# Peptides against a protein of PDB entry 7SID, part 5

Target 1, 151 residues: chain A of PDB entry 7SID
Amino acid sequence: LHMYLMLLKELPGEEYPLPMEDVLELLKPLSNVCSLYRRDQDVCKTILNHVLHVVKNLGQSNMDSENTRDAQGQFLTVIGAFWHLTKERKYIFSVRMALVNCLKTLLEADPYSKWAILNVMGKDFPVNEVFTQFLADNHHQVRMLAAESIN

## One batch from the design tools (peptide; made by RFdiffusion4, then SolubleMPNN)

Design b1_p8_6_s1 (from b1_p8_6, 6 letters changed)
Fold by OpenDDE base, seed 5:
Structure b1_p8_6_s1 (fold): chain B 151 residues (1-151), chain A 8 residues (1-8)
Amino acid sequence: as target 1 above (151 residues)
Amino acid sequence: MDFTSLND
């Protein structure tokens, strides 16, 4: 786990995007790691913070390639799972903060949610609609972060 | 991916 998290942390930022093939390889084990540690708040927070690099890379990539679509799908599956558990009030505010940052970055890349759509339990949820729900979050810092992202 | 709800 620690070696994988370190690899995610060391990903280059928006200024130096990775080839989509490399992003795809990094995403392959992510769903299994998230599932295994879904009950560990600290690990979940760390994962969500580190995958911000992946979100930035996805937003700067050519969305017409097969590898981009595959990477997009794998990433959205993970985010959808975190959102699902958040909706069930299973995550503390710090994890929700990290999730909002991921959603914010997705909306910056796709403001109209053309591809940023979460599929949870067979239903589609556009990220722009999901994001607005955090304006009514129980924790004030989460509400503030969501509000700052809109303005 | 199997993200079942956490039991209370």
Scores: peptide ipSAE 0.044, ipTM 0.713, DockQ to the pose 0.212
Fold by OpenDDE base, seed 4:
Structure b1_p8_6_s1 (fold): chain B 151 residues (1-151), chain A 8 residues (1-8)
Amino acid sequence: as target 1 above (151 residues)
Amino acid sequence: MDFTSLND
């Protein structure tokens, strides 16, 4: 796990995107890793913090590429699952804060949610609509982070 | 829900 997380952390930002093939290979085990550790709040927080780099990389890629769509899909699946479990009150505020940061980064890359759409249980949820829900989060720090992200 | 179940 830790070695995998290090790889996620070391992904370059928007200045020098990795080849999409490399991003895709890195994303392949992500869903399984998240599923395995879904009940570990600290691991989930760490994963969410590290996948921020993936979002930045995806935003610089050609969206018409099949590999890009595949990578986006795998990433959004993970984010969607975290959001779904958040709605089920499975995660503490620190995990939700990390999720908000991911959503913020998605909005920066795709402000109109053209591709940043969470598909959960067969239903589509644009990230811009999902994000607004955290403005009303029960924890003040989550609300504050969400509000600051709008500024 | 598990994460893998959401994959196509």
Scores: peptide ipSAE 0.035, ipTM 0.678, DockQ to the pose 0.397
Fold by OpenDDE base, seed 3:
Structure b1_p8_6_s1 (fold): chain B 151 residues (1-151), chain A 8 residues (1-8)
Amino acid sequence: as target 1 above (151 residues)
Amino acid sequence: MDFTSLND
């Protein structure tokens, strides 16, 4: 886990995007890692903070390639799972803060949710619609973080 | 559920 998280943290970001092939290699184990540690709040927060770089890379890539669609699908599956567990009240506010930051970054890359759509249990949820739900979060810091992105 | 099988 530690080595994998270090690799995610070392991603260049949007200024120097990685080739999509490299992004795919980093995403391959992500869902399994998240599943193993889904009950650990600190690990989940750390994962969500580090995958911000993946979102930035996806936003700077060619959206018409098969590899891009594959990477988007793998990433959105993970974000969808975190959101699903959030709806089930499984995560504390610090994890929800990290998730909101991921959603904000997705909206910056895809403001109209053309590709940023979460498929959870066979149902589609555009990220822009998902994001608005955090404006009514029970924790004041989560609401504030969500609100600042709309202004 | 796990993340891998959530959307099978």
Scores: peptide ipSAE 0.038, ipTM 0.684, DockQ to the pose 0.545
Fold by OpenDDE base, seed 2:
Structure b1_p8_6_s1 (fold): chain B 151 residues (1-151), chain A 8 residues (1-8)
Amino acid sequence: as target 1 above (151 residues)
Amino acid sequence: MDFTSLND
């Protein structure tokens, strides 16, 4: 886990996007890692913070390529799972804040949720609609973060 | 393991 998290942390930012092939390689184990540590709030928060780099890379990519669509799908699967567990009240506010940051970054890249759609339990949820739900979060810091992000 | 189907 530590090695993988370090790798995620060291991803280049938006200024230096990774080749999509590298993004795909990084995403391959992500779902399994998240699943293994889904009950560890601190690990989940850390993962969500680090995958912000992946979102930024996806936003700079050619959205029409097969590799981009594949990467988007794999990433959205993970985000969808975190959101689903959030809806089931499995995560504390700090994890939810990290998730909101991911969703914010997705909206910056795709404001109209053309590709940023979460598929959870066989249903599609556009990120822009998902994001607005955090405006009603039980924790004031989460609400504030969500409110600041829609400007 | 399908992460999206996990709840606990």
Scores: peptide ipSAE 0.047, ipTM 0.714, DockQ to the pose 0.380

Design b1_p8_6_s2 (from b1_p8_6, 6 letters changed)
Fold by OpenDDE base, seed 3:
Structure b1_p8_6_s2 (fold): chain B 151 residues (1-151), chain A 8 residues (1-8)
Amino acid sequence: as target 1 above (151 residues)
Amino acid sequence: DSFTSLND
């Protein structure tokens, strides 16, 4: 886990996007890692904070290839799972904060949710619609973080 | 469980 998280942390930002092939390799174990630690709040927060680099790389891709769609799909599946568990009140505010940051980054890359759509339990949820729900979060810091993206 | 379904 620690080695995997270190790899995510050391990824280049939006100024130096990775080849999509490298992004795919990093995404391959992600769902399994998240599943294994889904009940550990601290690990989930750390994972969500580190995958921000992946989101930035996906947003900087100028290619509309099969690899791009595959990478986007794998990532959105994981984000959708975190969101679903959030709806079930499984995560504390610090994890929700990290999730909101991921959603904010997705909206910066895709403001109109053309590709950023969460499929949860067979239903599609555009990220821009999902994001607005955090404006009514029970924790004041989560609401504030969500609200700053609107301005 | 959302993550359980990912591993099926």
Scores: peptide ipSAE 0.052, ipTM 0.729, DockQ to the pose 0.273
Fold by OpenDDE base, seed 4:
Structure b1_p8_6_s2 (fold): chain B 151 residues (1-151), chain A 8 residues (1-8)
Amino acid sequence: as target 1 above (151 residues)
Amino acid sequence: DSFTSLND
C-alpha cells in the first residue's frame, strides 16, 4: 500500500503529464486498493489526496484518444465509489474534504462535466452537480471548503 | 458496497 501511495504522490502535475499508458498502469490497481481499505478513513483520505495528481494528468491529455477515455473511466469509477459511500454516510468529514478537493480538481479540468460524470449503480451524476451538494454538507468545514471553491 | 462491486 505505502509503495503504491508513494507512487501516486510522486506523479508529475499538469506541467509534465505522464504518457497515458503510464497513467493506465497506475490506475489499474487503484480500485482494488480502494476496495481493500474502504473502511480505513485515514487510508481513504490519503488515497484521495494523492489521486489529485491523476486528475491533473488527465486534464492535459488528448481527450479524444481511446486511452484517455479509458483512464478517465477508471478514475471516475473510483471517485464514484467514494461518492456513493459518502452518500451512505460511511466517511468522516476529513475524507469528504479530500473528495471535495478531487471534485474541485475535476471541475478545473472539465468545468462543464463533459467527461467528468460519475456512474453509480447505473446512474450518471455530473461532477458539477455532485459538487454543489457539498455546499449543504453537515460539517461546517466541508461546507466552507466547497464554498471557497466557488470563489 | 460500491467498491466490492468493482472487483467482480
Scores: peptide ipSAE 0.053, ipTM 0.730, DockQ to the pose 0.272
Fold by OpenDDE base, seed 5:
Structure b1_p8_6_s2 (fold): chain B 151 residues (1-151), chain A 8 residues (1-8)
Amino acid sequence: as target 1 above (151 residues)
Amino acid sequence: DSFTSLND
């Protein structure tokens, strides 16, 4: 786990996007890691903070490539799972803050949710609609973060 | 998938 998290942390930022092939390799173990540590709030927060690099890379990539679509699908599946568990009140505010940051970055890359769509239990949820729900979050810091993100 | 596993 620690080695994997270190790799995520050391990823180049938006200024130097990774090749999509490298992004795919990083995403392969992500779902398993998230599943194993889904009940650990600190690990989930750390994962969500680190995958911001992946989101930025996806936003700067060629959306027409097969590898990009594959990466988007794998990533959105994980984000959808975190959102679903958030709806079930499984995560504390600090994890929700990290999730909002991921959603914010997705909206910056795709403001009209053309590809940023969460599929949960066979239903599609556009990220722009999902994001607005955090404006009514129970925690004031989450509401404030969501509010400033749409300004 | 990760979603199904996370729901368990």
Scores: peptide ipSAE 0.050, ipTM 0.741, DockQ to the pose 0.334
Fold by OpenDDE base, seed 1:
Formats: C-alpha cells, structure tokens, sequence
Structure b1_p8_6_s2 (fold): chain B 151 residues (1-151), chain A 8 residues (1-8)
C-alpha cells in the first residue's frame, strides 16, 4: 500500500501529463486497494487526495483514445463507489472533502459531464449533478468547498 | 466490480 500511494503522490500534474499507458497501469490496483481499505477513513482520504493527479492527466488526454476511455471508466467506477458509500453516510467529512476535490477536478476537465458520469447500481449520474448535492452536505466545510467550486 | 466490492 505504501509504495502504491507513493507512486500516486509522485505523479506529475496537468502541466506534465503521463502517457496513458502509465496511467492505466497505476489504475489497475486501485479498485482492489480501495475495497480493502474502504472502512479506513485515513487511507481513503489519502487515496482520494493522491488520485487528483490521475484526474488531471485524464483531462489532458485525447478523449477519443481507447486507452483514455478505459482509464476514465476504471477511475469513474472507483469514484462512483466512494460517492455511493458517502450517500450511505459511511465517510467522515475529511473523506468527503477529498472526494469533492476529485469531483471538482473532473468538472474542470469536463464541465458538461460528457464523459464524467458515475454509474451506481445501474443508474447514470453526471458528475455535475452529483457535485451540486454537496452544497447541502451536513458539514459546513464540505458545503463551503463545494460552493467555491460551483461559481 | 469496484462498486460491488466497496459496498457494505
């Protein structure tokens, strides 16, 4: 886990995107890691904070590429799972803050949710619609973070 | 798959 998190943390930002093949390799273990540690709030927060770099890389890629679509799908599956568990009140505010930052970054890359769509329990939820729900979050800091991003 | 695995 530690080495994996280190790799995620060291990813270049939007200004220096990685090849999509490298992004795909980093995404492969992600779902399993998240599943194993889904009940650990600190680990979940750390994961969500680190995968911000993945979102930035996805935003710089050709949306018509097969590898890009694959990477987007794998990433969105994980984000969708975190959002679903958030709706079930499984995560404390600090984890929700990290999730909002991920959603914010997705909206910056895809403001109209053309590809940023979460599939949860067989239903599709555009990220822009998902994001607005955090404006009514129970924690004031989460609401404030969401409000800063929506304007 | 990830969704199902993460769901309690």
Amino acid sequence: as target 1 above (151 residues)
Amino acid sequence: DSFTSLND
Scores: peptide ipSAE 0.051, ipTM 0.747, DockQ to the pose 0.311

Design b1_p8_6_s3 (from b1_p8_6, 6 letters changed)
Fold by OpenDDE base, seed 1:
Structure b1_p8_6_s3 (fold): chain B 151 residues (1-151), chain A 8 residues (1-8)
Amino acid sequence: as target 1 above (151 residues)
Amino acid sequence: EDFTSIND
């Protein structure tokens, strides 16, 4: 886990994107890692904070690329799972803060949720629709972060 | 194990 998290943390930002092939390799174990540690709030927060680099890379890629679509799909599956568990009140505010930052980055790359759509239990949820729900979050800091992003 | 269920 530690090595994997270090790799995610050291990813270049939006200004210097990695080849999509490298992004795909980093995404392969992500769902498994998240699933194993889904009950650990600190690990989940750390993962979500580090995968911001992946989101930034995805936003700089051509959506017409097969590799881009594959990477987007794998990442959205993970984000969808975190969101689903958030709705079930399984995560504390600090984890939700990290999730909102991921969603914010997705909206910056895809403001109209053309590709940023979460599929949870067979249902589609556009990220822009999902994001607005955090405006009514129980924790004031989460609401504030969401409000700053939408305005 | 389904990631969408924390109680699994």
Scores: peptide ipSAE 0.052, ipTM 0.754, DockQ to the pose 0.330
Fold by OpenDDE base, seed 2:
Structure b1_p8_6_s3 (fold): chain B 151 residues (1-151), chain A 8 residues (1-8)
Amino acid sequence: as target 1 above (151 residues)
Amino acid sequence: EDFTSIND
């Protein structure tokens, strides 16, 4: 876990995007890592914070590329799972804060949710609609973060 | 556990 988290942390930001091939390789084990540590709030928060770099990279890529679509799909699967478990009230506010940051970054890249769509339990949920739900979060810090991200 | 599973 620590090695993987370190790798995620060291990912280049928006100023220096990763090759999509590298992004795909990084995403391959992500869902398994998340599943293994799904009950650890601190680990989940850390993972979500680190994958912000992946989101930034995806937002700069050619959306018509097969590799881009593949990467988007793998990433959105993970985000969708975190959101689903959030709806099931499995995560504390700090994890939800990290998730909102991921969703915010997705919306910056895709404001109209053309590709940023979460598929959970066989149903599609556009990220812009998902994001709006955090405006009514039970924790004031989550609501504030969501509200600040609207404008 | 499956990450997308609702069972805990």
Scores: peptide ipSAE 0.047, ipTM 0.741, DockQ to the pose 0.403
Fold by OpenDDE base, seed 3:
Order: C-alpha cells, then structure tokens, then sequence
Structure b1_p8_6_s3 (fold): chain B 151 residues (1-151), chain A 8 residues (1-8)
C-alpha cells in the first residue's frame, strides 16, 4: 500500500501530463486497493487526494483513443464506488472533501458530463448532477467547497 | 468482494 501511494503521490501535475499508458498501469490495481481499504478513512482520503493528478491527466489526453476510454472507465468505476458509499454515509467529511475535489476536476475537464458519467448499480449518474448534491452536504466545509466550484 | 458494499 505505502509503495503504491508513494507512486501516486509522485505523479506529475497538470503542467507535465503523464503518458496514458503509464496512467493505465497505475489505474489497474487502484480498484483492488480501494476495495481492500474501503473501511479506512485515512487511506481513502489519501488515495482520493493522490488520484487528483490522474484526473488532470485524463482531461488533457486525446479522448478519442482506446487507452483514454479505458482509463476513463477504470477511474470512473472507482469514483462511482466512492460516491455510492458516500450516499450510504460511510465516509467522514474529509473523505467527502477529497471526493468533491475529484468531481470538480472532472467537471473542469468535462463540464457537460459527456463522458464523466458514474455507473453505480447499473444506473448512470452524470457528474454534474452528482456534484450539485454536495451543495446540500451535512458538513459546512463540504458545502462551501462545492459552492466555490459552482461560482 | 464488492467495492460498492462496505458491509461485504
């Protein structure tokens, strides 16, 4: 876990995008890691904070490539799972804050949710619609973060 | 194990 998290932390920022092939390799174990530590709030927060760089890289890539679509699918599956567990009130505010930041970045890359669609339990949830729900979050800091993204 | 279920 720590080795994987360290690798995610060292991802280059938006100014230096990572090749899509490298993004795919990093995403392959992500779902399993998240699933294994889904009950650990600190690990989940850390993962969500680190994958923010992955979201930025996805937004700067050619969306017409098969690798990009594959990466998007794998990433959205993970985000969808975090969203689902959030709806079930399984995560504290700090994890929800990290999730909102991921959703914000997705909206910056795809403001009309053309590809940024979460599929949870066989149902589609456009990220722009998902994001607005955080405006009514029970924690004031989460609401504030969501509101800042809209204005 | 299903990631979408914390009770799993």
Amino acid sequence: as target 1 above (151 residues)
Amino acid sequence: EDFTSIND
Scores: peptide ipSAE 0.054, ipTM 0.754, DockQ to the pose 0.353
Fold by OpenDDE base, seed 4:
Structure b1_p8_6_s3 (fold): chain B 151 residues (1-151), chain A 8 residues (1-8)
Amino acid sequence: as target 1 above (151 residues)
Amino acid sequence: EDFTSIND
């Protein structure tokens, strides 16, 4: 786990994105890792913090590439699952804050949710609509982070 | 619900 997390952390930002093939290979085990540790709040927080780099890479890639769509799909599946479990009140505020940061980064890369759409249980939820829900989060720090993220 | 089966 820790080695995998380190690899996620070391992904380059928007300036020098990795080849999409490399990003895709790194994303392939992500869902399995998240599933394994979905009950561990600290691990989930760490994962969400590290995958911010993935969002930055995806935003700089050619959307017409099959590998890009695949990578986007892999990432959005994970984010969608975290959001779904958040709605089921499975995560503490610190994990929700990390999720908000991911959603913020997604909106920066795709402000109109052209590709940033969460598919949960066969239903589509655009990230821009999902994000607004955190403005009404029960925890004040989450609300503040969400509010600051749109400034 | 498992992350790997979120779309199943």
Scores: peptide ipSAE 0.042, ipTM 0.721, DockQ to the pose 0.552

Design b1_p8_6_s4 (from b1_p8_6, 6 letters changed)
Fold by OpenDDE base, seed 4:
Structure b1_p8_6_s4 (fold): chain B 151 residues (1-151), chain A 8 residues (1-8)
Amino acid sequence: as target 1 above (151 residues)
Amino acid sequence: EDFTSLND
């Protein structure tokens, strides 16, 4: 786990994105890792913090590439799962804050949710609509972070 | 619900 997390952390930002093939290979085990540790709040927080780099890479890639769509799909599956479990009140505020940061970064890369759409249980949820829900989060720090993220 | 099964 820790080695995998380190690899996620070391992904370059928007300036020098990795080849999409490399990003895709790194994302392939992500859902499995998240599933394994979905009950561990600290691990989930760490994962969400590290995958911010993935969002930045995806935003700089050619959307017409099959590998890009695949990578986007792999990433959005994970984010969708975290959001779904958040709605089921499975995560503490610190994990929700990390999720908000991911959603913020997604909106920066795709402000109109052209590709940033969460598919959960066969239903589509655009990230821009999902994000607004955190403005009414029960925890004040989450609300503040969400509010600051749109400024 | 498992993360790997969300879109299955």
Scores: peptide ipSAE 0.048, ipTM 0.740, DockQ to the pose 0.512
Fold by OpenDDE base, seed 2:
Structure b1_p8_6_s4 (fold): chain B 151 residues (1-151), chain A 8 residues (1-8)
Amino acid sequence: as target 1 above (151 residues)
Amino acid sequence: EDFTSLND
């Protein structure tokens, strides 16, 4: 886990995007890692914070590329799972804060949710609609973060 | 394990 988290942490930001092939390789084990540590709030928060770099990279890529679509799908699967468990009230506010940051970054890249769509339990949920739900979060810091991200 | 499963 620590090695993987270190790798995620060292990902280049928006100023220096990763090759899509590298993004795909990093995403391959992500869902499994998340599943193993889904009950650990601190690990989940850390993972969500680190994958922000992946989101930024995806937002700069050619959306018509097959590799881009593949990467988007793998990433959105993970985000969808975190959101699903959030709806099931499994995560504390700090994890939800990290998730909102991921969703915010997705909306910056895709404001109209053309590709940013979460598929959970066989149903599609556009990220812009998902994001709106955090405006009514039970924790004031989550609501504030969501509200500040609208404009 | 299913990531979204609550029965793990």
Scores: peptide ipSAE 0.051, ipTM 0.747, DockQ to the pose 0.313
Fold by OpenDDE base, seed 1:
Structure b1_p8_6_s4 (fold): chain B 151 residues (1-151), chain A 8 residues (1-8)
Amino acid sequence: as target 1 above (151 residues)
Amino acid sequence: EDFTSLND
């Protein structure tokens, strides 16, 4: 886990994107790692904070690329799972803060949720629609972060 | 194990 998290943390930002092939390799174990540690709030927060680099890389890629679509799909599956568990009140505010930051980055790349759509239990949830729900979050800091992003 | 469930 530690090595994997270090790799995610050291990813270049939006200004210097990695080749999509490298992004795909980093995404391969992500769902499994998240699943193993889904009950650990600190690990989940750390994962979500580090995958911000992946989101930034995805936003700089051509959506017409097969590799881009594949990477987007894999990433959205993970984000969708975190969103689902958030709705079930499984995560504390600090984890939700990290999730909102991921969603914010997705909206910056895809403001109209053309590709940023979460599929949870067979239902589609556009990220822009999901994001607005955090405006009514129980924790004031989460609401504030969401409000700053949408305005 | 399904990631979408904490009760698995």
Scores: peptide ipSAE 0.053, ipTM 0.750, DockQ to the pose 0.328
Fold by OpenDDE base, seed 3:
Structure b1_p8_6_s4 (fold): chain B 151 residues (1-151), chain A 8 residues (1-8)
Amino acid sequence: as target 1 above (151 residues)
Amino acid sequence: EDFTSLND
C-alpha cells in the first residue's frame, strides 16, 4: 500500500502531465486497494489526498481517446464509492474533507460536469450536483471548505 | 455494516 501511495503522490501535476496511458496504469489497482481499506479512516484519507494528483493530471489531458475515457471512468468509480459511503455516514469529517478536495479539483478541471459524472447504484450524479450537498454537511469545517469553492 | 465494494 505505502509503495503504491508513494507512486500516486509523485505523479506530476498540471505543469507536467503524464501520458494518459501511464495514468491508466496507475489507476488500475486503485479500486481494489480502496476496497481493502474502506473501513480504515486514516488510510482512506491518505488515499484521497494522494489521488488529488491524478485529478490534476486528468484535467490537463487535451486528448479525447479511449484511454482518457477509461482513466476517467476508473477514477470516477472510486470517487463515487467514497461518496456513496459518505452518504451512508461511514466516514468521519477528515475523510469527507479529503473527498471535498477531490471534488473541488474535479470541478476545476470540468466546471460543467461534462465527463465528471458519478455512477452510483446505476444512477448518474454530476459532480457539481454532488458537491452542493457538502454545503449542508454536519461538520462546520466541511461546510466551510465546500463554501470556499463556491465563493 | 453495509460497506459497498469500491470496485463495483
Scores: peptide ipSAE 0.048, ipTM 0.742, DockQ to the pose 0.212

Design b1_p8_7_s1 (from b1_p8_7, 5 letters changed)
Fold by OpenDDE base, seed 5:
Structure b1_p8_7_s1 (fold): chain B 151 residues (1-151), chain A 8 residues (1-8)
Amino acid sequence: as target 1 above (151 residues)
Amino acid sequence: SLTPIELS
């Protein structure tokens, strides 16, 4: 898991879409890594910044493929976990900023939350409703980012 | 993959 985290940190941002097979291989160990390092703010911020590229690739992919649906489900599980811990005030503003950027990208791909739905504790939360909550975030930069994202 | 409950 530590080796995976190091690789994730060293991955440069790609200017071309990733193959879906690569996305799946990347997402497979991600939930375990997030669970292990959930209390490390810097690691969580780094993870969210890097998975932003995964979100962009998912939004550009055909959601009718089995691999795309699988990747979508694994990714939404991770985002749901970060959001859940955010509601419990476990993350500093810089981590929340990175999460808002992920949610923004999801909304750009799915403005009406047809597939962008977070399942937390057995309950469904559409991303558009989740995103609105950040307009009332305690930190001014998070509120500003959220407000700019809906324009 | 781990559920949000497992990650919390």
Scores: peptide ipSAE 0.039, ipTM 0.719, DockQ to the pose 0.376
Fold by OpenDDE base, seed 1:
Structure b1_p8_7_s1 (fold): chain B 151 residues (1-151), chain A 8 residues (1-8)
Amino acid sequence: as target 1 above (151 residues)
Amino acid sequence: SLTPIELS
């Protein structure tokens, strides 16, 4: 885990996008790592903060690429899982803050949720619709972050 | 990859 988190932390930002092949390699273990540590608030927060760079890379990629679609699908599966557990009140506000930042980055790349769609329990949830729900979050800091992201 | 159900 620590080695994986270190790799995620050292990812370049939006200014220096990674090759999609590198993104795919980093995404391969992500689902398993998230599943294993889904009940650890600190680990989940750290993961969500680090994968922001992955989201930024995906937003700059060509949607016509098979590798891009694959990477987007794998990432959206993980984000969908975090959102699902958030709906079940499994995460504290600091984890939800990190999730909102990920969703914000997705919306910046895909404002109309053409590809940014979360599939949870067989149902599709566009990220723009998911994001608006955080405007009514129980924690004031989460509401503020969500509001700042939209306006 | 794991589904959201599998991760929950």
Scores: peptide ipSAE 0.040, ipTM 0.722, DockQ to the pose 0.380
Fold by OpenDDE base, seed 4:
Structure b1_p8_7_s1 (fold): chain B 151 residues (1-151), chain A 8 residues (1-8)
Amino acid sequence: as target 1 above (151 residues)
Amino acid sequence: SLTPIELS
């Protein structure tokens, strides 16, 4: 886990996007890692903070590429799962903060949710609609972060 | 890849 998280942390930013093939290789184990540690709040927070770089890479990629669609799908699956579990009140505010940051970054890359759509339980939820729910979060810091993100 | 159901 720690080695994997370290690799995620060292991903280059938006200015230097990785080849999509490399992104895919990093994303492949992500769902399994998230599933395994879904009850560990600290690990979930760390994962969400580190995958921000992945979102930036995905935003720089060609949508016509099969690898891009695959990477987007794998990433959105993870985000959708975290959001779903958040709705089930499974995560503390610090994890929700990290999730909001991911959603913010997704909206920056795809403000109209053309590809940023969460599929949860067979239903599609555009990220822009998902994001607005955090404006009414029970924790003031989450509300503040969400509010600042749309300004 | 895992679905949200599988992850939950």
Scores: peptide ipSAE 0.040, ipTM 0.720, DockQ to the pose 0.352
Fold by OpenDDE base, seed 3:
Structure b1_p8_7_s1 (fold): chain B 151 residues (1-151), chain A 8 residues (1-8)
Amino acid sequence: as target 1 above (151 residues)
Amino acid sequence: SLTPIELS
């Protein structure tokens, strides 16, 4: 786990995007890692913080590429799972903060949620609609983080 | 308990 997380942390940012093929390779273990540690708040927070680099890479790639669509799908599955558990009130505020940052970055890349759509339990939820729900989060810091992204 | 979710 730690080696994988360190690899995610060392990913180039928006200024130096990775080839989409490399992004796909990095995403392959992600769902399994998230599933294994879904009950560990600290690990979940760390994962969400590190995958911000992946979101930045996805946002500036060729959206018409098959590899891009595949990477987007795999990533959105993970984000959807975290959001679903958040709706079930399973995560503390610090994890929700990290999730909001991911959603914020997705909205910057896809403001109208053309591809950023969460599929949870067979239903589609556009990220722009999901994001607005955090404006009413129970924790003040989560609300503030969500609000600064809109204003 | 946490809701089971298939991630893989």
Scores: peptide ipSAE 0.035, ipTM 0.692, DockQ to the pose 0.226

